Peptides against a protein of PDB entry 3V4O. Designs and how they scored, part 18

Target 1, 234 residues: chain A of PDB entry 3V4O
Amino acid sequence: DQPLAKDKVALLIGNMNYREHPKLKAPLVDVYELTNLLRQLDFKVVSLLDLTEYEMRNAVDEFLLLLDKGVYGLLYYAGHGYENFGNSFMVPVDAPNPYRSENCLCVQNILKLMQEKETGLNVFLLDMCRKRNDYDDTIPILDALKVTANIVFGYATCQGAEAFEIQHSGLANGIFMKFLKDRLLEDKKITVLLDEVAEDMGKCHLTKGKQALEIRSSLSEKRALTDPIQGTEY

## One batch from the design tools (peptide; made by RFdiffusion4, then SolubleMPNN)

Design b1_p9_8_s3 (from b1_p9_8, 5 letters changed)
Fold by OpenDDE base, seed 2:
Structure b1_p9_8_s3 (fold): chain B 234 residues (1-234), chain A 9 residues (1-9)
Amino acid sequence: as target 1 above (234 residues)
Amino acid sequence: MKLQSFSPE
């Protein structure tokens, strides 16, 4: 009855040193901490920082090559981003100012490709702003998604809102990662885990009324990041 | 301690 993963693969991207946009600090530490945690969960983790558009697209392509039937795929992104018409766009460090969708990577397009791989679980952890980009008038027409019932989105903030990092004494952590790291190793359904993270974040006086975690999921099985890999001892 | 938005604006 225990769900099994064929394999577990994660791609972590942290963009900080933007050429034409304000620099960030939190992605450095957040990617590092998440990498260590996911490796403890036996994920095969590729962690990359400060990717150009070309590098980001290549990283996603390589990530997709590691996915197959029953594989758990996790994509984490920390950096600048925006959301237009329900579509999330990750901003590469070499994106122009202003940037448009053609300069960015659409998360929903990645999801479509992951579905084609017949993955066992698709998790997106997006630590970026979700504000409308008024400089992008493009209305994306995306292919219809399949009904796979294995999708989980963890948005660091709610629709139309901003995500924040805490800077203290030269160090910075994203608000989302600050609370996620405390629960990530728990053996719970991923949506339940994220819900608890949301409650923890909600108790933080610093972000009340400013940032709230949003969970969007279609997950019909009790899948957890702690699920063992098929063929391994647990 | 300072809150910094991920917004480019």
Scores: peptide ipSAE 0.264, ipTM 0.853, DockQ to the pose 0.777
Fold by OpenDDE base, seed 4:
Structure b1_p9_8_s3 (fold): chain B 234 residues (1-234), chain A 9 residues (1-9)
Amino acid sequence: as target 1 above (234 residues)
Amino acid sequence: MKLQSFSPE
């Protein structure tokens, strides 16, 4: 019994040229590589770089419009970020210094909206730091999530930890993407796939003790990124 | 190889 996706849609955001924060390099290459891979998996991919808050919110809104019952939704973000009280915040390039939650996009809020679309699968790949933002004392009150059992979070790093990029020979890649790209096309349950990525990352001497992949999931079905789209013939 | 944090710090 092969699970089927009604459609597969991905939004990839890479923020690197921040106005008030250190510039990054990895998001450029990482978004590009992931775009190519997801398109091979028949995802409809929208890839955007260096988005302001306004642009990010618009991109998410447009992404949500593409979601519907049974659709696989994947959100990838590479850039600055933080995590307060279990909530992940993506930082737009025009965020002030310091930034607060009101300046950022909350991933869990996006998830809530995705659940309203009755998606078949919700995948979040977050290549950002997860350190607490001490300048943001806001305690967000989020709406309760539904029990959809179709959620997968791939955090590039552990709670309270940092995510890193490797700068070498003028190029930079995120540690997460470095290992994810090698397995992304495998026909495996997404959580199993990410677990293998985690093991691969764990063997990296550069980030040993500094960065480790965290998988947070509630996935009751064997859903894979390779799942065929309903109505298609192979 | 050099590591750079995605943190603004």
Scores: peptide ipSAE 0.260, ipTM 0.852, DockQ to the pose 0.833
Fold by OpenDDE base, seed 5:
Structure b1_p9_8_s3 (fold): chain B 234 residues (1-234), chain A 9 residues (1-9)
Amino acid sequence: as target 1 above (234 residues)
Amino acid sequence: MKLQSFSPE
């Protein structure tokens, strides 16, 4: 049987104009291009740039309100970030220097909330660094996740490593989006699609040995971003 | 082409 999505909703966040941290450039174009691609896939897309902590939390809350049983949820983030003890943290533009976990949004907490919505698919595309934040030794205590077997993480880089954007252009893609955009519309299981993106990135001479895509998945069904929405003509 | 890290440092 063809897998069906009850609906398809995406939240795209690109943070670049940080107040107390180095400014970025790629998130602007990356969010724009990903928005256009996901809309072609009939996603309902909310795209936001340069969010404060308050705005990011509100955006996530609104995103969660659109999720329900069987809905495909996709969260994309491009900006500063870090990973401590296996937990990923997205950094708002108004985060202090140095920032701590209480200043940031924990992706795993969002995942927990998505599971409570009984979503059909949970996709996280995280275009951020995954280095340890030495200024924060806090170990988050998270609620245990359910075994939903519908989770896909696409990390732009491997654990402990950095993600990069291309310079010499104010409107250049990040490395991850540069390769993701070429395959995103393909009708393939999302993990297979990302695996192909990983291979494409691996052939890039610029980031070989510096940035590698990591796929973390428990997806037990053949779910694709191209899956039709229930009740629509396909 | 040159790379710029997303690192805050």
Scores: peptide ipSAE 0.256, ipTM 0.849, DockQ to the pose 0.915
Fold by OpenDDE base, seed 1:
Structure b1_p9_8_s3 (fold): chain B 234 residues (1-234), chain A 9 residues (1-9)
Amino acid sequence: as target 1 above (234 residues)
Amino acid sequence: MKLQSFSPE
């Protein structure tokens, strides 16, 4: 009675070349690395870089179309972002300075839509800052989430904190992906896997006191990214 | 080696 996925679909977004904000480097490598790993896990992966608001919204819409009952959905985002009142906002590359919620994509709204698809698993890996945006006092009125017990958030950093990339000679992973990629292929419950990643990341002295992985989940089943797709043999 | 924040500030 091992959990099975009807299908496995992932949308990976890496925003680096912002028009009105500091450029980033890690998302390029991070998206690439994660793409290769998720494909090894038989995910159908759509990887996109440097998306405008319009393109991001379209990508999310297309992603949602691939979701259905029992499908594993994974959304990864690397780029600028913020968190207001517990809501995570992904910042498109064409966002103004300062940006507001109307310029960004709310992750919790996406989650709500994923729940409507009756997915088997909803995983969000958010490699972004979670600081409050003082330039946006908008309190979004979000629809209440259903109790689906299939949600996992992997935040690259703690609430109110920042996420970092390491800049040195050549391209390098962000701190989160640096440790995530070492364990992603392990056949473990996704929350257990992320917990191990959190411990590994905690050993990084570069970000001690600055960045720590936060796991927020309501997952009542032992679901793993390695779960086989229904009708297939592994 | 430098840490770069994903924050715009």
Scores: peptide ipSAE 0.255, ipTM 0.848, DockQ to the pose 0.844

Design b1_p9_8_s4 (from b1_p9_8, 3 letters changed)
Fold by OpenDDE base, seed 5:
Structure b1_p9_8_s4 (fold): chain B 234 residues (1-234), chain A 9 residues (1-9)
Amino acid sequence: as target 1 above (234 residues)
Amino acid sequence: EELQSYSPE
């Protein structure tokens, strides 16, 4: 049977103009291009740029309100970030220097909340660094995750490593989006699609040995971003 | 081409 989505909703966040950290450029282009692609896949897309902590938390809350049983949820983030003890933290533009976990949004907490909505698919595309933040030794206590077998993480880089954008006078994609955008519309299981993106990225001479896509998934069904929305094919 | 890290460091 063809898997069906009750609905498809995406939240895209690109943070560039940080107050206390180096400014970025690629998230602007990456969010724009990803928005256009996901809309072609009939996603309801909310795209936001340069969010403060308050705004990011509100955006996530609103995103969660759109999720329900069987809904496909996709969260994309491009910006500064870090990973401590397996927990991914997205950094708002108004984060202090140095930032701590209390200043940031924990992705695993968002996942927990998405599971409570009984979503059909949870996809996280995290275009951020995954280096340890030595200024924060806090070990967050997270609620236990359920076994939903519908989770896919696409990390732009591997554990402990950095993610990059192409530096030039103009605007260009980050490394992850440069390759993701070429395959996103393919009708393939999302993990297979990301695996192909990983191979494409692996051929990039600029990031060889510096950045590699990591796929972390528990997906027991053949779910694709191209899956039709229930009630629309007849 | 050059690269810019997403790390704040």
Scores: peptide ipSAE 0.423, ipTM 0.898, DockQ to the pose 0.881
Fold by OpenDDE base, seed 2:
Structure b1_p9_8_s4 (fold): chain B 234 residues (1-234), chain A 9 residues (1-9)
Amino acid sequence: as target 1 above (234 residues)
Amino acid sequence: EELQSYSPE
């Protein structure tokens, strides 16, 4: 029984040219390469770089409008970020220093809204740091999530840890994308695919003890990014 | 090769 997607939609955000924080380089390359890969998988891909808070919120709103019952939704983010009390916050390029939760986008809030659309699959690929933001003491109260059993988180790093990019004379990938891009087109359950990426990353001597992939999922069906779209040939 | 942290600090 081959799972089918009603449609496949992805929003890719790469923030690098921050106004009040250190500039990054890898998000440019990572978003570009991921865009090409997801398009090969017949995703409708919206790729955006260097978004302000206003632009990020608008992009998420537009992304949600494309979601509906049975649609596969994928959100990729590369940039600065933090995690407080299990909640992930994406940092816009115009965020102040220090930034707080009201300046950022909460991933779990986006997930809640995706669940309301009755999506077939919700995938979050978060290439950001997960360190505690000591300048933000806000304790967010989030609405309880529904039990949809269609959620996959791929964290580029462990809780409380940092994510890294490779610095060369030119542009290079972040650590997460370096390994993800080699397996993304494989016809495997998304959690299995990410598990293999985790093992590949674990063999990298550069990041041992510094960065490790974390997978968090509640996926009760064998759903893959390669799943065909309903009404198409497969 | 060198690593650059995504940490703003």
Scores: peptide ipSAE 0.421, ipTM 0.898, DockQ to the pose 0.848
Fold by OpenDDE base, seed 3:
Structure b1_p9_8_s4 (fold): chain B 234 residues (1-234), chain A 9 residues (1-9)
Amino acid sequence: as target 1 above (234 residues)
Amino acid sequence: EELQSYSPE
């Protein structure tokens, strides 16, 4: 049977104008293009740029309020980030240098909260680095996740590795979005779609041996971003 | 072409 979404909601965050860290460029273009694509897929999209810690936490809270049973939730983040002990941290633009976990948003904590909403699908597209932050040795104790079998992580890079954008005189996509945008509208299971993106990215000579897409999923149903929304919409 | 890392390091 064709899977149906109760609704489809996406939060897109692009951080580039950091106060205490190197500035980025691609998140602007990437968020813009992804917004247009997801709207074509009938997602309700909230796109935000250059968020402080306070603003990011508020955005996530508002995003969670839009989630409910059967809703497809997608979180996209482009910006600085790190990964400690398997936990992904998104870095707000006002993060100090060096930053610690308390200054950042933990993706796994967001996932836990999404599970409480009994969503139909949880997709995380994380266009950030996954290197360890040596300035933070905090070992977070996370609540145990439920077994929902509806989780997909698309990491722009491998564990312990970096994600990149191409340096141009003008604006250009990051490496991940460069390939993701070409396949996002395809009617395929989201994990299959991302696998194809991974293959496309693997052919890029610029990031060969430097950046590779990693897919981590527990998805027991053939869920796609193209899945129709249940009922009639206004 | 050159690459810009998303790492502040």
Scores: peptide ipSAE 0.422, ipTM 0.898, DockQ to the pose 0.869
Fold by OpenDDE base, seed 1:
Structure b1_p9_8_s4 (fold): chain B 234 residues (1-234), chain A 9 residues (1-9)
Amino acid sequence: as target 1 above (234 residues)
Amino acid sequence: EELQSYSPE
């Protein structure tokens, strides 16, 4: 009855030093802290910062190569982004101003490819804005997703809304990671864990009415990031 | 405290 992962693999991307867009600060800290936490959970973690479009696509390709049947895959992204027609786009640091979909990486396309790998769990943690990009009128025609009942999206903010970082004299977390990091190691179903994070974030008066965590899941099993890898004792 | 949006707009 205990869910088991064949393996656990995570790709963490933090983009902050944009060439044609405002620079960010939190992704540096957020990626670092999340890396340490996921490694404690026995994830194989690849963490990268300030990726160009070419580098991001390569990183995703390499990530996909590590996925296979029963593998837990986690993609975390912190940086600029947008959402058009329900599709999330991660913005590389060399994206032009304004950027379009062809300059960015579509998360739903990555999800499709992950499904083809027959992964055991697909987790997306997207710490980016979800506002519509008015400069991109492209209507993507994506292949229908399979019904795998193993998908979890943790959006740092609501559809059409923005995600934020807190400006301090020093380095600070983004709003999402500020609360996620406190619960990530808990042995709970991932959707339950994220729900608790959402409640914690909801207590942040600074972002009330501006940013709220959204959980989108089709996860039918009680799977957790703490689930042991097959062949290991727990 | 001040917030910085992840939106480039």
Scores: peptide ipSAE 0.423, ipTM 0.899, DockQ to the pose 0.862

## One batch from the design tools (peptide; made by RFdiffusion4, then SolubleMPNN)

Design b1_p10_1_s1 (from b1_p10_1, 6 letters changed)
Fold by OpenDDE base, seed 2:
Structure b1_p10_1_s1 (fold): chain B 234 residues (1-234), chain A 10 residues (1-10)
Amino acid sequence: as target 1 above (234 residues)
Amino acid sequence: MLKLQSFSPK
């Protein structure tokens, strides 16, 4: 039986022109390429670049308004980030140096809110570093998550590690997106798809021993990004 | 190769 999505919506955020931190290059191209691919998969895609804290929070709020029971929600982020106590933090372009959790957006908080919408699938693709931020000792108090068995995290790198981008002929792509784009349109369970991406990325000699895709999932159904939207004719 | 690292001054 083919799973169906009530709808499919994605929010893509690429932060590169930081005010108080080193500038990045890959998010521009990576967001563009992912946008085109997800639209081919009939996702409703909102793509935004270089968001301040205020703008990021507003974008997430608007994204959440599009979620409802059975909807597939995908959040992609490319930019600076960190991970403290198992919580992932996305860094806005206007974040101070050093930044703290109150300056950033916690992914797990977003997941909590997505669960309240009773989504059919929650996919997080986080192309950011996952190193501990030693300048932030705050332990966030988060509400307990539900057991929804519809969650997939694709971390571009391992816990405590860094994510990389490569530049060629003036253009830069993240290592994660370089390999993700080759398989994203495949009709496979999303965790299987990401596992294949992980293997492809593992063959990159530039990042061997430096960056590896981590898949964290609780997905009890064979859900794919290619799943058709309920009530649509193709 | 560039890093998507979270830079924090020490």
Scores: peptide ipSAE 0.110, ipTM 0.768, DockQ to the pose 0.257
Fold by OpenDDE base, seed 1:
Structure b1_p10_1_s1 (fold): chain B 234 residues (1-234), chain A 10 residues (1-10)
Amino acid sequence: as target 1 above (234 residues)
Amino acid sequence: MLKLQSFSPK
C-alpha cells in the first residue's frame, strides 16, 4: 500500500555570515537547490538564511505550528554546529565565540516537539560538523523520545567528525548536498535514498576518508519524500 | 586540488 502524507512541510536553514565565526559559502547554494527540489515534491518549504538565535527559534516555532498528525516534517540545516553527548546543536549567526548550548538550538528538542505533533515522518538533514564542543560542558537532560518509528537522520558527516564545503571561486554545493540533490527526487524509501547518497559520496575522491554520510533511523514504514499528499491526485 | 573548508566551531 502506498503511504500517504497528510501534508509535507520543510524548514530549511542556511547560516553563512557568522559574526564571530568563520563565514561559509555553500549554504546559500544548498538551501536554494534543496528548496527547488522539495517544492517539486510538493513540500511546503520555508527557506531562511543567516538567522540569529531569536530568528531561528521563531522559525522552528512556526515550523512546528504547521505540523500535525500524519504530516511529513523535514528540517534541513547547513551551517556551523556541534554534537555533545549525542545531541546536535545548530549555531545561529549571532552566536558568541565560543558558543554554548544556551546559544544554540538542540535538534533533539525539536524532534521531541515534532513527535508531540504526531507527524507521519520526521526527517533531519544536518549539514554541519559533529565534533565535540569543548567550551560547552553542559549535559543536556532531554525528555525521553516516544517510540514513533518515523525518524530519519541524515548527517553530512560521522559522529565526532567535521563536515566540509569545497572552496571554489564560484558557487558550489557542500559535499552532502552535491550528492543528495542528484537522488532526492527518486521514489524510494527515504533511508534507501540516503543510503545511495552515502555510497555516491563514498566514491568521491575528494572526500573519501575525510567525510562520510551517516544515516540514523527508526523508520518502520516505506515512507518516501515522493509520497503523495492525501487527497491529491498524481 | 580543491581545498575544503570545515564547518567546525572556532
Scores: peptide ipSAE 0.061, ipTM 0.718, DockQ to the pose 0.801
Fold by OpenDDE base, seed 4:
Structure b1_p10_1_s1 (fold): chain B 234 residues (1-234), chain A 10 residues (1-10)
Amino acid sequence: as target 1 above (234 residues)
Amino acid sequence: MLKLQSFSPK
């Protein structure tokens, strides 16, 4: 009846101390909060901060090695980013100014590789801006994704829009994480959960008209982050 | 409120 995960693995990346770009603050706290929550959900969590391009690529490679058939994979990224032609690019801390796609990690490429692992669920939580990078005229030519019906994107903001962080009492949280953390442990289909987060975020007067959660999914099964791991006793 | 952004201001 209830869906089962063969395993649950998460890679969390928070980039804030950029060398050639404005520094951020929220990724530190957001990665920490999400790490604790996902571990409560029995995810095997690797949390990394301030990764160079080389380190990011290695982290993703190692993450992919942990994925296999039926495994739930979750990638969270908080940092600078952009979106060109529907492709999301995560910006490493050592990215040049301006940066181009060759300096960044393409999320859709990661998704393709995750699909090859026959994962049970692929969740991307992208807390980054989604504005067009006018300095990058590269038109990505990516292979078509498989129809796996197990993909969920949680974008912290709308296409072409910016994501924000709020500072309070010396702490900074991303708007997305501020609301996500309140619901992440709920036993609900992940898309339903994110929809509720979106609704909560919509009540934030600070970001009205500025930032809204976008959910892009093709999830044909009622899969939740709370789904038990196969062969385990609870 | 701080921006997460794609580009650095010049």
Scores: peptide ipSAE 0.114, ipTM 0.762, DockQ to the pose 0.290; fails the geometry check
Fold by OpenDDE base, seed 3:
Structure b1_p10_1_s1 (fold): chain B 234 residues (1-234), chain A 10 residues (1-10)
Amino acid sequence: as target 1 above (234 residues)
Amino acid sequence: MLKLQSFSPK
């Protein structure tokens, strides 16, 4: 009854040193800490910082090459971003000001490609703003997604809202990772785990009314990040 | 409360 992963692969991207946009601090710490946690969960983790558009696209392509039938794929992104018409866009460090969709990476397009790999689980953890980009008038016409029932989105913030990092003299996590890291190793269905993270975020005086986690999922099986890899001893 | 910085305030 224990679900098994063929393999577990994660791509973590943290963009901080933007050329034409405000610089960030949290992605450095967030990517580092998440890397260590996912490795404890036997994920094969590729962690990258400050990627240009070219580098981001290459990283995603390489990530996709590691995916196959039954593989758990996790994509984490921390940096600038926006959401137009339900599509999430990750902003590379060399994006112009203002940026448009052609300058950015669309998460939903990545999902489509992951579905083609027949993955066992697709997890997206997006620590970025979700505000409408008024400078991008592109209306996407996307092909229908397959019904795979293995998709989980963890949005660091609500639709149309901003994601935050704490400002102080030292390095600190973004708000999302601050709470996620405390529960990530728990042996629970990933949607249940994220729901508990959402509750933690809602109870904290610092974040209550400021930032709320949104979970969007189509997950028909009790898949967890702790699921063992096929061929290994549990 | 601590100050918060947004990711991509646009």
Scores: peptide ipSAE 0.068, ipTM 0.719, DockQ to the pose 0.729; fails the geometry check

